# Ledger of designs, part 120: peptides against a protein of PDB entry 8HF1

Target 1, 320 residues: chain A of PDB entry 8HF1
Amino acid sequence: NVMLYATKPTEVMVSFPHQEQVLTVTRLISAEIEKFYVSLDLMNIGVQPIRRSKSLQCLRDPSKKSFVKQLFNDFLYQMKEYGIYAASIAIISLIVEFDIKRRQAETLSVKLMHRTALTLCEKIRHLLVQKLQDMTYDDDDDNVNTEEVIMNFSTPKVQRFLMSLKVSFADKDPKDICCLVFVERRYTCKCIYGLLLNYIQSTPELRNVLTPQFMVGRNNISPDFESVLERKWQKSAIQQFRDGNANLMICSSVLEEGIDVQACNHVFILDPVKTFNMYVQSKGRARTTEAKFVLFTADKEREKTIQQIYQYRKAHNDIA

## One batch from the design tools (peptide; made by RFdiffusion4, then SolubleMPNN)

Design b2_p18_3_s1 (from b2_p18_3, 6 letters changed)
Fold by OpenDDE base, seed 1:
Structure b2_p18_3_s1 (fold): chain B 320 residues (1-320), chain A 18 residues (1-18)
Amino acid sequence: as target 1 above (320 residues)
Amino acid sequence: SLSVEYEDLDELLEELEK
């Protein structure tokens, strides 16, 4: 039995302090969303006409209210987990989505619901942008997309992640870099992608070194126009990464669906590893001894994270 | 200056086995 000593990547853990301080702006935003939920629950949107389109999606959210709440809950999660700067990017994705849904609305009541959601998103965007601008002393340099602003308005987790990128890739040859960044949620991929674009552009040592791309899951959901666009985007993003036109890929847990991504020399797990499958699949992308597999953990969850990784390693060794 | 400290997981796990 040739024990194929699968060359294990170097596994490292980066600890970050738990941020307990809630800014006044984040409390205000959360309160505005809660008020909106009360209003949303009172909205009579009527019975949605069952369109004859066999799309299973119409069966999942007949009221379309659950989808609206899901988007705002995802935004609140991103604001909490990644910070105000990431939230300023995340809110734009909600604005785009609600504008699409508003235009696609078949009834006046549904159109009004999405319009109300959109109005709230614009208010939230203004509150976030204003807070980002509070650190820019000079009225003339309205550029909130500086390294300093990004770092100061990111959570300790994101700060450590960005610093890890800078330390790992500063002034390196782009051809020698193949990096994966795993996140839990689909909307987080796009949010962190936007953050990284701005960070790389503002960081001279990473300019022309890192070219990010993002990949979201195959929504096995209905072949709606959005799903076709998502599939096209996914194929294009994967191809760019395969061709070396992108050297950093942000992906959600969707690599579970058999997306053949190249072996990478860096794998960052930005969100907690929640499943054995996520651990094995993400680690399985770092195939060389020179490859780094980087986990991020809050200090308070450090021991629990170590124990969980121990259990996953044991389980993996028992199956192999 | 924010420093990034990397802890080796193999070292940490070996400490749990002791």
Scores: peptide ipSAE 0.367, ipTM 0.850, DockQ to the pose 0.771
Fold by OpenDDE base, seed 2:
Structure b2_p18_3_s1 (fold): chain B 320 residues (1-320), chain A 18 residues (1-18)
Amino acid sequence: as target 1 above (320 residues)
Amino acid sequence: SLSVEYEDLDELLEELEK
């Protein structure tokens, strides 16, 4: 029994400039969402009966308004953290979600609330797409999905991430790649997945090299609303990654629940490592020989990030 | 030219122990 000494991954940090480049479009979108929140608070949706979820643990968020605000807050986070290109993908996910909720609405007032949210999402989508088109001088929607547009309308963090993918995987054999990308939020998985699909298709060196998938965490807020389709898709995505039909997986905290994913040669942590468990679990996936564990940090948070990783390493060594 | 600079965390952490 050769105890395969789990080779420690090479841990590297990539710094990016913290540019609070507040585009006029992002300010306008934020202001429109704030106005919508004021209108939403004034909407009479009636007292929704607290349907006790049959599953003991998850109190259904009794406030359908809270859920709407959460989705827009998550969108605002994605726009800020990943840029307006990522936001153009994220807004589509909101449109889909609100359309499902509108169709499932048991009352006219709730249906109207989700319809109003959809109308706002379509306005936001138009503003984002228009801003992306301003660079191309072309009215063709496909022209906004170029490598140049994606890079220019992404945050420095996302730019460094995409460049890291290109440098790491350009013209490699797809079989030699097993990559995980960790993000904090569930909806970020879908957003980054959509961004990566477009980036890979626009980047010749990656088109036949990277095949992305994503895993979305269980929706603890409404497990009953996790469509049977989403659960089937998650199982399929995991299986494709296990079978090598996908070689890059975007995931959130789902991997903390013991999803047996193969040993990976690259692990990217796109968002800040907030917990010891996240550090250990994500690093623990970089198990191949010469595996890389890549952290992304803002320059302003560099020292704090290094100190935090030091504390996590110390704590891990004290348990081992 | 956008370059990606990689910093080795082991090297950075050894500097904190000194």
Scores: peptide ipSAE 0.374, ipTM 0.854, DockQ to the pose 0.765
Fold by OpenDDE base, seed 3:
Structure b2_p18_3_s1 (fold): chain B 320 residues (1-320), chain A 18 residues (1-18)
Amino acid sequence: as target 1 above (320 residues)
Amino acid sequence: SLSVEYEDLDELLEELEK
């Protein structure tokens, strides 16, 4: 009887100040998106084929107005939760998506809708890049990817996360690092991945120490939405992490599906823990000796977070 | 100065049980 003493990870909470960065640029972007929604509602794109399953109808047709609104709502969420720097990366994903849909459009009206959305994304990108450049005395796009610019244009949550990475991993052997970062939303994985690439390149103590990858969840809604390219990327990213070619993996809620990832020594939960399953499954990946499980909470939500973790621990102990 | 404050969850939860 090898009692696998499952070494319990050290559970740590990091608090951050709740600052709504109400910048003029974020207000302008929000107003432009709202104006676009009014225009979008007036567009005649024809009768969309109603596929039978009512609850997922909005997500199933990429040519629908509801899908366009969802992408912009996800962008607005990322800008609010992660900051202007993260938003400058997130908008590129929207540009790519709307360009693909513009090319695949079966009708002139649908093509025009995606073209209008794309034009708005390019305007938003310009506004974000211009704001990042206001801190750089030089007009060169390459100068916006400094540690200082990334930190100044990130939310307090992201600032504390980046500082926690620097403190935890500065000048360590890359072979001794196995790190997971959990985020709530699929699109956040790509955004935080791009931010981390730039941050690691701008931070000498993390250069050649951290090699990030990201894994997007299998979209349980329709295998047709997973491009062959996305499936290949997921397999490659997991394999690189298993082989030790990547030592930091950004994941959405997908690890609930039993993806066989090696035991990790660090698990970061960047977004609020909303479910018991997310808590148990993410914590269950921190299995090495002296493993750390790190939660981030706003100061105003600290008491509520502690109470929620207490309830999850109690429920876990009652089942175990 | 940006400081990261770490709080131990075991210590915080033991305080709730007292």
Scores: peptide ipSAE 0.356, ipTM 0.850, DockQ to the pose 0.721
Fold by OpenDDE base, seed 4:
Structure b2_p18_3_s1 (fold): chain B 320 residues (1-320), chain A 18 residues (1-18)
Amino acid sequence: as target 1 above (320 residues)
Amino acid sequence: SLSVEYEDLDELLEELEK
């Protein structure tokens, strides 16, 4: 009986100060979105034909307005949780989505609704980019994608995460790295992926060391709304990670569905662990001999986080 | 320079059991 001593990963916690970035720009953006919601509620888009799609299960969100509000609410969450720099990446994803929806619009009223949403996204993008440029004292470097700009316009959580990556992986062999980054929301995967691409490119010690990919969570609500392109991209990203062509994978709760990812040496939990299953499954991916499992917590929630992890460990030991 | 401080969760949990 070779007791496969499943080497228990080293579990570490990184605390960060709870700074509400009370920036005037974030207040302006929030106020513009609220004004847009009032306008959106007044828009007459007509009775949407309930296309009985053959898949009985996908109750399409009956309100095309609800979907628009969901995207902006997810954007506001990302701006709050990850900062202005991450928000500047997130807004591009909204622009792309609303442009697709505008082109696919079956009615003039729906086309106009998505056009109005696009105009707001362009205004938000301008406000964000302007704020990123205002802190570049040097007039000459129009490049808002420097390590300094990324760090200064990221939340303390994201700052600690990026620093943890730099300390953990600077000048290492890419083949020795197998890293997972867990986030709560599907759209956060794309946002953090874009941020990491820019950060890695701006950080010489991480250039050619980290190659990120992301997994888009299956939208449990409607597999039919996943574009064929998104599904192909997800399969390609998973395959690249399996083949070692990518060594950092950003994922949401999708690993619950049995995506067989290789044993990882680093697992970062960027967002709070809300469920026992998330804790066990994410920790269960840190299987190498020197594996690290890294949690991030706000200082104000430190005690609550420690108590929650204690309860999860106790529950796990009672099942084992 | 922002430093990252890592706290060992095993050590922190042992402190809660005392």
Scores: peptide ipSAE 0.368, ipTM 0.854, DockQ to the pose 0.790

Design b2_p18_3_s2 (from b2_p18_3, 7 letters changed)
Fold by OpenDDE base, seed 1:
Structure b2_p18_3_s2 (fold): chain B 320 residues (1-320), chain A 18 residues (1-18)
Amino acid sequence: as target 1 above (320 residues)
Amino acid sequence: SLTVEYEDLDKLLEELEK
């Protein structure tokens, strides 16, 4: 039980301005997704056979439409919370998912639904990449992965996070680094991972210093091939992090699932701490006084964040 | 230049207890 460890990390808060990225491209993308939802609601995909699989897959919408909407809503959330650069990475995961589902479709109507979703994702990807290229003179996709492009097309939260990584780890020995990054949503792990790979590669001071990995929560007990791959990836990522072959791990609620990760000297909470368990478990990974526990908060949510941490500390002290 | 300002949570929480 991580709660039994008296951890006294240095707890730090980083504030960032609340800036909504009101870009024409984000409005256009949102409008195209809304139009797609109207079209999706009109699609007759028939009654899908309820596979009597006793697995917790019963939460997969038997209509398959809710799952499609969930993926696009998750994308819209990522675009809003992390910026259009992160969205350009996130959309690739939707493309992969809809292509798999298109191939696995049991009916022509379901195949068409996933094809329409895929076509929309490809359009969205093009719009995002084109917008990123507005800062580059070259049409080469590789030129959008500069430190400048990443920073300019990221939200203030992500900008502060990337800057905090640069300040914390520039020109350090990679062996001295054990970093956790906590995010709320499982799909954000992969998105931020892709963003970090590009940022580290474009930032000389972090090249050969940070080696990121990500862990996705095991909540998909689905025996599907995708869940097996996710489990294999998770095991490999954890092992690489334990062996020191990776020194930065992006996690969601993974610690609630009993995944024991080693003690870390840096813990970043990129998203708001929504639960007492998340606070205690994430803080419980920063076990030394030299360890840093870094929270990110919007300026408008600063007081609320401080009050929430106060309540969590009080609750922790009452149980300890 | 973007600057990262770090606020000490222990200090901030001590101010709330006063």
Scores: peptide ipSAE 0.354, ipTM 0.847, DockQ to the pose 0.749
Fold by OpenDDE base, seed 4:
Structure b2_p18_3_s2 (fold): chain B 320 residues (1-320), chain A 18 residues (1-18)
Amino acid sequence: as target 1 above (320 residues)
Amino acid sequence: SLTVEYEDLDKLLEELEK
C-alpha cells in the first residue's frame, strides 16, 4: 500500500484592491454597445430557417441576434474584469468572429447585421488603441505592448497575476515549470493568452522561460458548432503541453471533463471559485512536490473568500 | 494544517518598483 502521500499544495491567497477603473473610454464603449443593441433589436433579419441539424436535439440555435449580444456582453465583462489592455486583444477576437459570420451569411439582412457589428468593433478597437497610445509619447503600435503599458492598463487582479508569474518564474528552467491558469469563460482564455504572449515578450526574464497555450472550452450548447479548426487546435495545444513544448496552459472549466493533464507545480485561479468541484479539481492538479495553488480575491470579498475556502476544505476532508 | 500564506503582493510590488 504505497500511501500516495498526496503532497498537499501550498495554498496562497493574493488580495487586490477593488478599483473600478471608471475611465471615460469604458463609459463611451458601453454607451456605443447599448446604442447598437437598440439598433439590433429593430433589425428585421427575417424568419431564420430552422436548420434541422441531424442531431435530434432541437438545440434552439440561439437567435443570430442573441449570439451577437453574447459576444459583446463577454467583451464588456473582459474589459471590466481584466482592463483596457486585455479589451484591446479581446476586440480582435470579435472582429475575426463577425467577419467569418459575415462571409457565411446566407441572407443580405444577416450579412448587414454582422457588418454593423464589425463596424462597431473597429470603432471600439480605435478607442482602445488611442487610449493605450495616450501614455506613450510615440504613436508606434509596438510601443503599446511594453510591460509598463500592459501593467498600467490592466486591472489590479491582472497586475497581481502578472507580478506573481514574474516572481515565480523569472530566469527558471522551462522544464521545471508546469503551470495551469484557470479562468471562468471560454473567451477569456484567448484574451489572457494574447496578453501573456505580449507580456512575456516585453519581459526579458520570462522570454524563453514561459511558453503559453490555451484550451478552448467545449461549447456546452453543441459540439457540432465547434469549428473543426478549434477542435484541432485544442488537441494540438493539449499535446504540446503533454510533450513539454508548452509549460503554461490557460483553461476554463473544461478540465472538469477529465482532460488528463500531467501533475502541475503551479495552479493559478484567476477568477472566483464558484463551485466545490472547481476547487477540488483545480487543486487536484497541483500534485508535484512544492506545488503552489494561488487564488485571487478582491479586498472587499477577502473574508467571504476565506470562509468559502474553509467550507470547501471541510467538505473535502469529510469525503476523504 | 494548510496554511494559507497571504503573500502581501503590495509589499512585493513596492519592492519591485524600487
Scores: peptide ipSAE 0.283, ipTM 0.740, DockQ to the pose 0.107; fails the geometry check
Fold by OpenDDE base, seed 5:
Structure b2_p18_3_s2 (fold): chain B 320 residues (1-320), chain A 18 residues (1-18)
Amino acid sequence: as target 1 above (320 residues)
Amino acid sequence: SLTVEYEDLDKLLEELEK
């Protein structure tokens, strides 16, 4: 029974303090988004014909307003869960998306809606960047991408994650590293990827050690919203990770979709494990003899996390 | 200095079985 000799990875939990970063800037941004939602609800953009696609594709919001609200709600989630620095990267993805949607708009009213959303994103970006610059002593060095700025404007979860990477991989041979980082949401993959690029570049001990890539699951957004470019990026990212040209892969739900990824020596679960399948599939990628499986939990959720992992282990042992 | 505290999940789960 070959399954018996699967060396269990070393499972480690990292706790972090639950700090609600009550910054004036985050309150201001949230208030501006809420004000925008009120304005958005008053916009008459007409009823778009519901293309009855035969597939149970989610009824495209006939107003396209739900999609706009979803992107801003996802941004607010990134800002809350990962911090202001991560939010400054996440807002760029919204700017790109709303600019594409503005160009693709079939009506003047829809074009104006996406333009208004874009203008709000540009304002939010300015507010975030200005706040990041408040810590740069040199008025002349617009370089908000230092290790110090990244750490100070990240949530305790992200701080512990970055420190765990530094401790785990400082001065190691890149060939000895095969790391997966699991996140819950699609937009988190891009956000954490951008954060890691800047962090690795600003951290000498990780420079030329870690080469990150990201992969997004297909299930969260209708295939019709996946750009051809994004699908090409995913295929390229997987291939680079298989070829060893990338040694750290950030992914959301990708393993549940049957994407074959190689055996890894490190697996980080940055967000809470919400499903048994996620636990088994992610842990099942940590297959080397010295493999580590690292969970992150808020202190307030520590006991609940331990109990949940206990139940998942029990259920896994009953199936094996 | 930000300290990262690592807890061994096997030890924590053994405590729940007692």
Scores: peptide ipSAE 0.362, ipTM 0.854, DockQ to the pose 0.733
Fold by OpenDDE base, seed 2:
Structure b2_p18_3_s2 (fold): chain B 320 residues (1-320), chain A 18 residues (1-18)
Amino acid sequence: as target 1 above (320 residues)
Amino acid sequence: SLTVEYEDLDKLLEELEK
């Protein structure tokens, strides 16, 4: 009876410098969002008809203002955590979401609110794209998707992540790669996916090596707000990853819900591990021989991260 | 040159137990 001792993954930490990219553009964008919040608070949206939508969220915010603020707060988080390049992709997700909400608006006042949010998103998009173009003499949108532009307008965390991918997977056989990338937020999955598509396309050593997909948790969005297209995309993405047609999967909380994903040889945790469940579930996917579990931490949070992992390991050993 | 430095967590955690 060879007890196949499930080989514990090699757990690795990658530290990155905490650079607050205090760019003038990020300050301007933050100030525009703050001005918009003041305007949003003054908007009289009236009493929205409480449709008995089964989602608890519709009961909590009849004005739908909190949802608008949440999306912009998520955008601000992405801009801060991943950089201007990632923010240029993230803003497109907001545009799509607000356009859907504008079309679904039951009242003129709600429609106008979402239109105002869209106008702000287009302004932000323009500011971001213009800043990316400052490094490129050519006005072509395709010219902002170079490895250099992506790297220079990414945070140190994202830079280290992209470099780690390049070092780990350059010129490897695609079939030998099964990689998971964990992020905290749903919208980050799409943002990092778009960033990775552009990075892989601009990086010859990865272009025919990595095929990314993304999965977004169902439970954070009312089934009523998940487009039929998003649900189809998730099913297709999972299937492509299972079939080996995709070898890198970006995940949020989806894996906490017991989505059976194959044993992976690489697991990257791009965001801080905030819960014991996240640690156990993500680490539990690194099951192949010589599997790597890679954590990213700011230098400032290094000690705290180590202590947190220690506590999680101890707690896991006490349950086992 | 941007370098990726990898730290072994097992080694780091053993240092905390001492």
Scores: peptide ipSAE 0.355, ipTM 0.849, DockQ to the pose 0.740

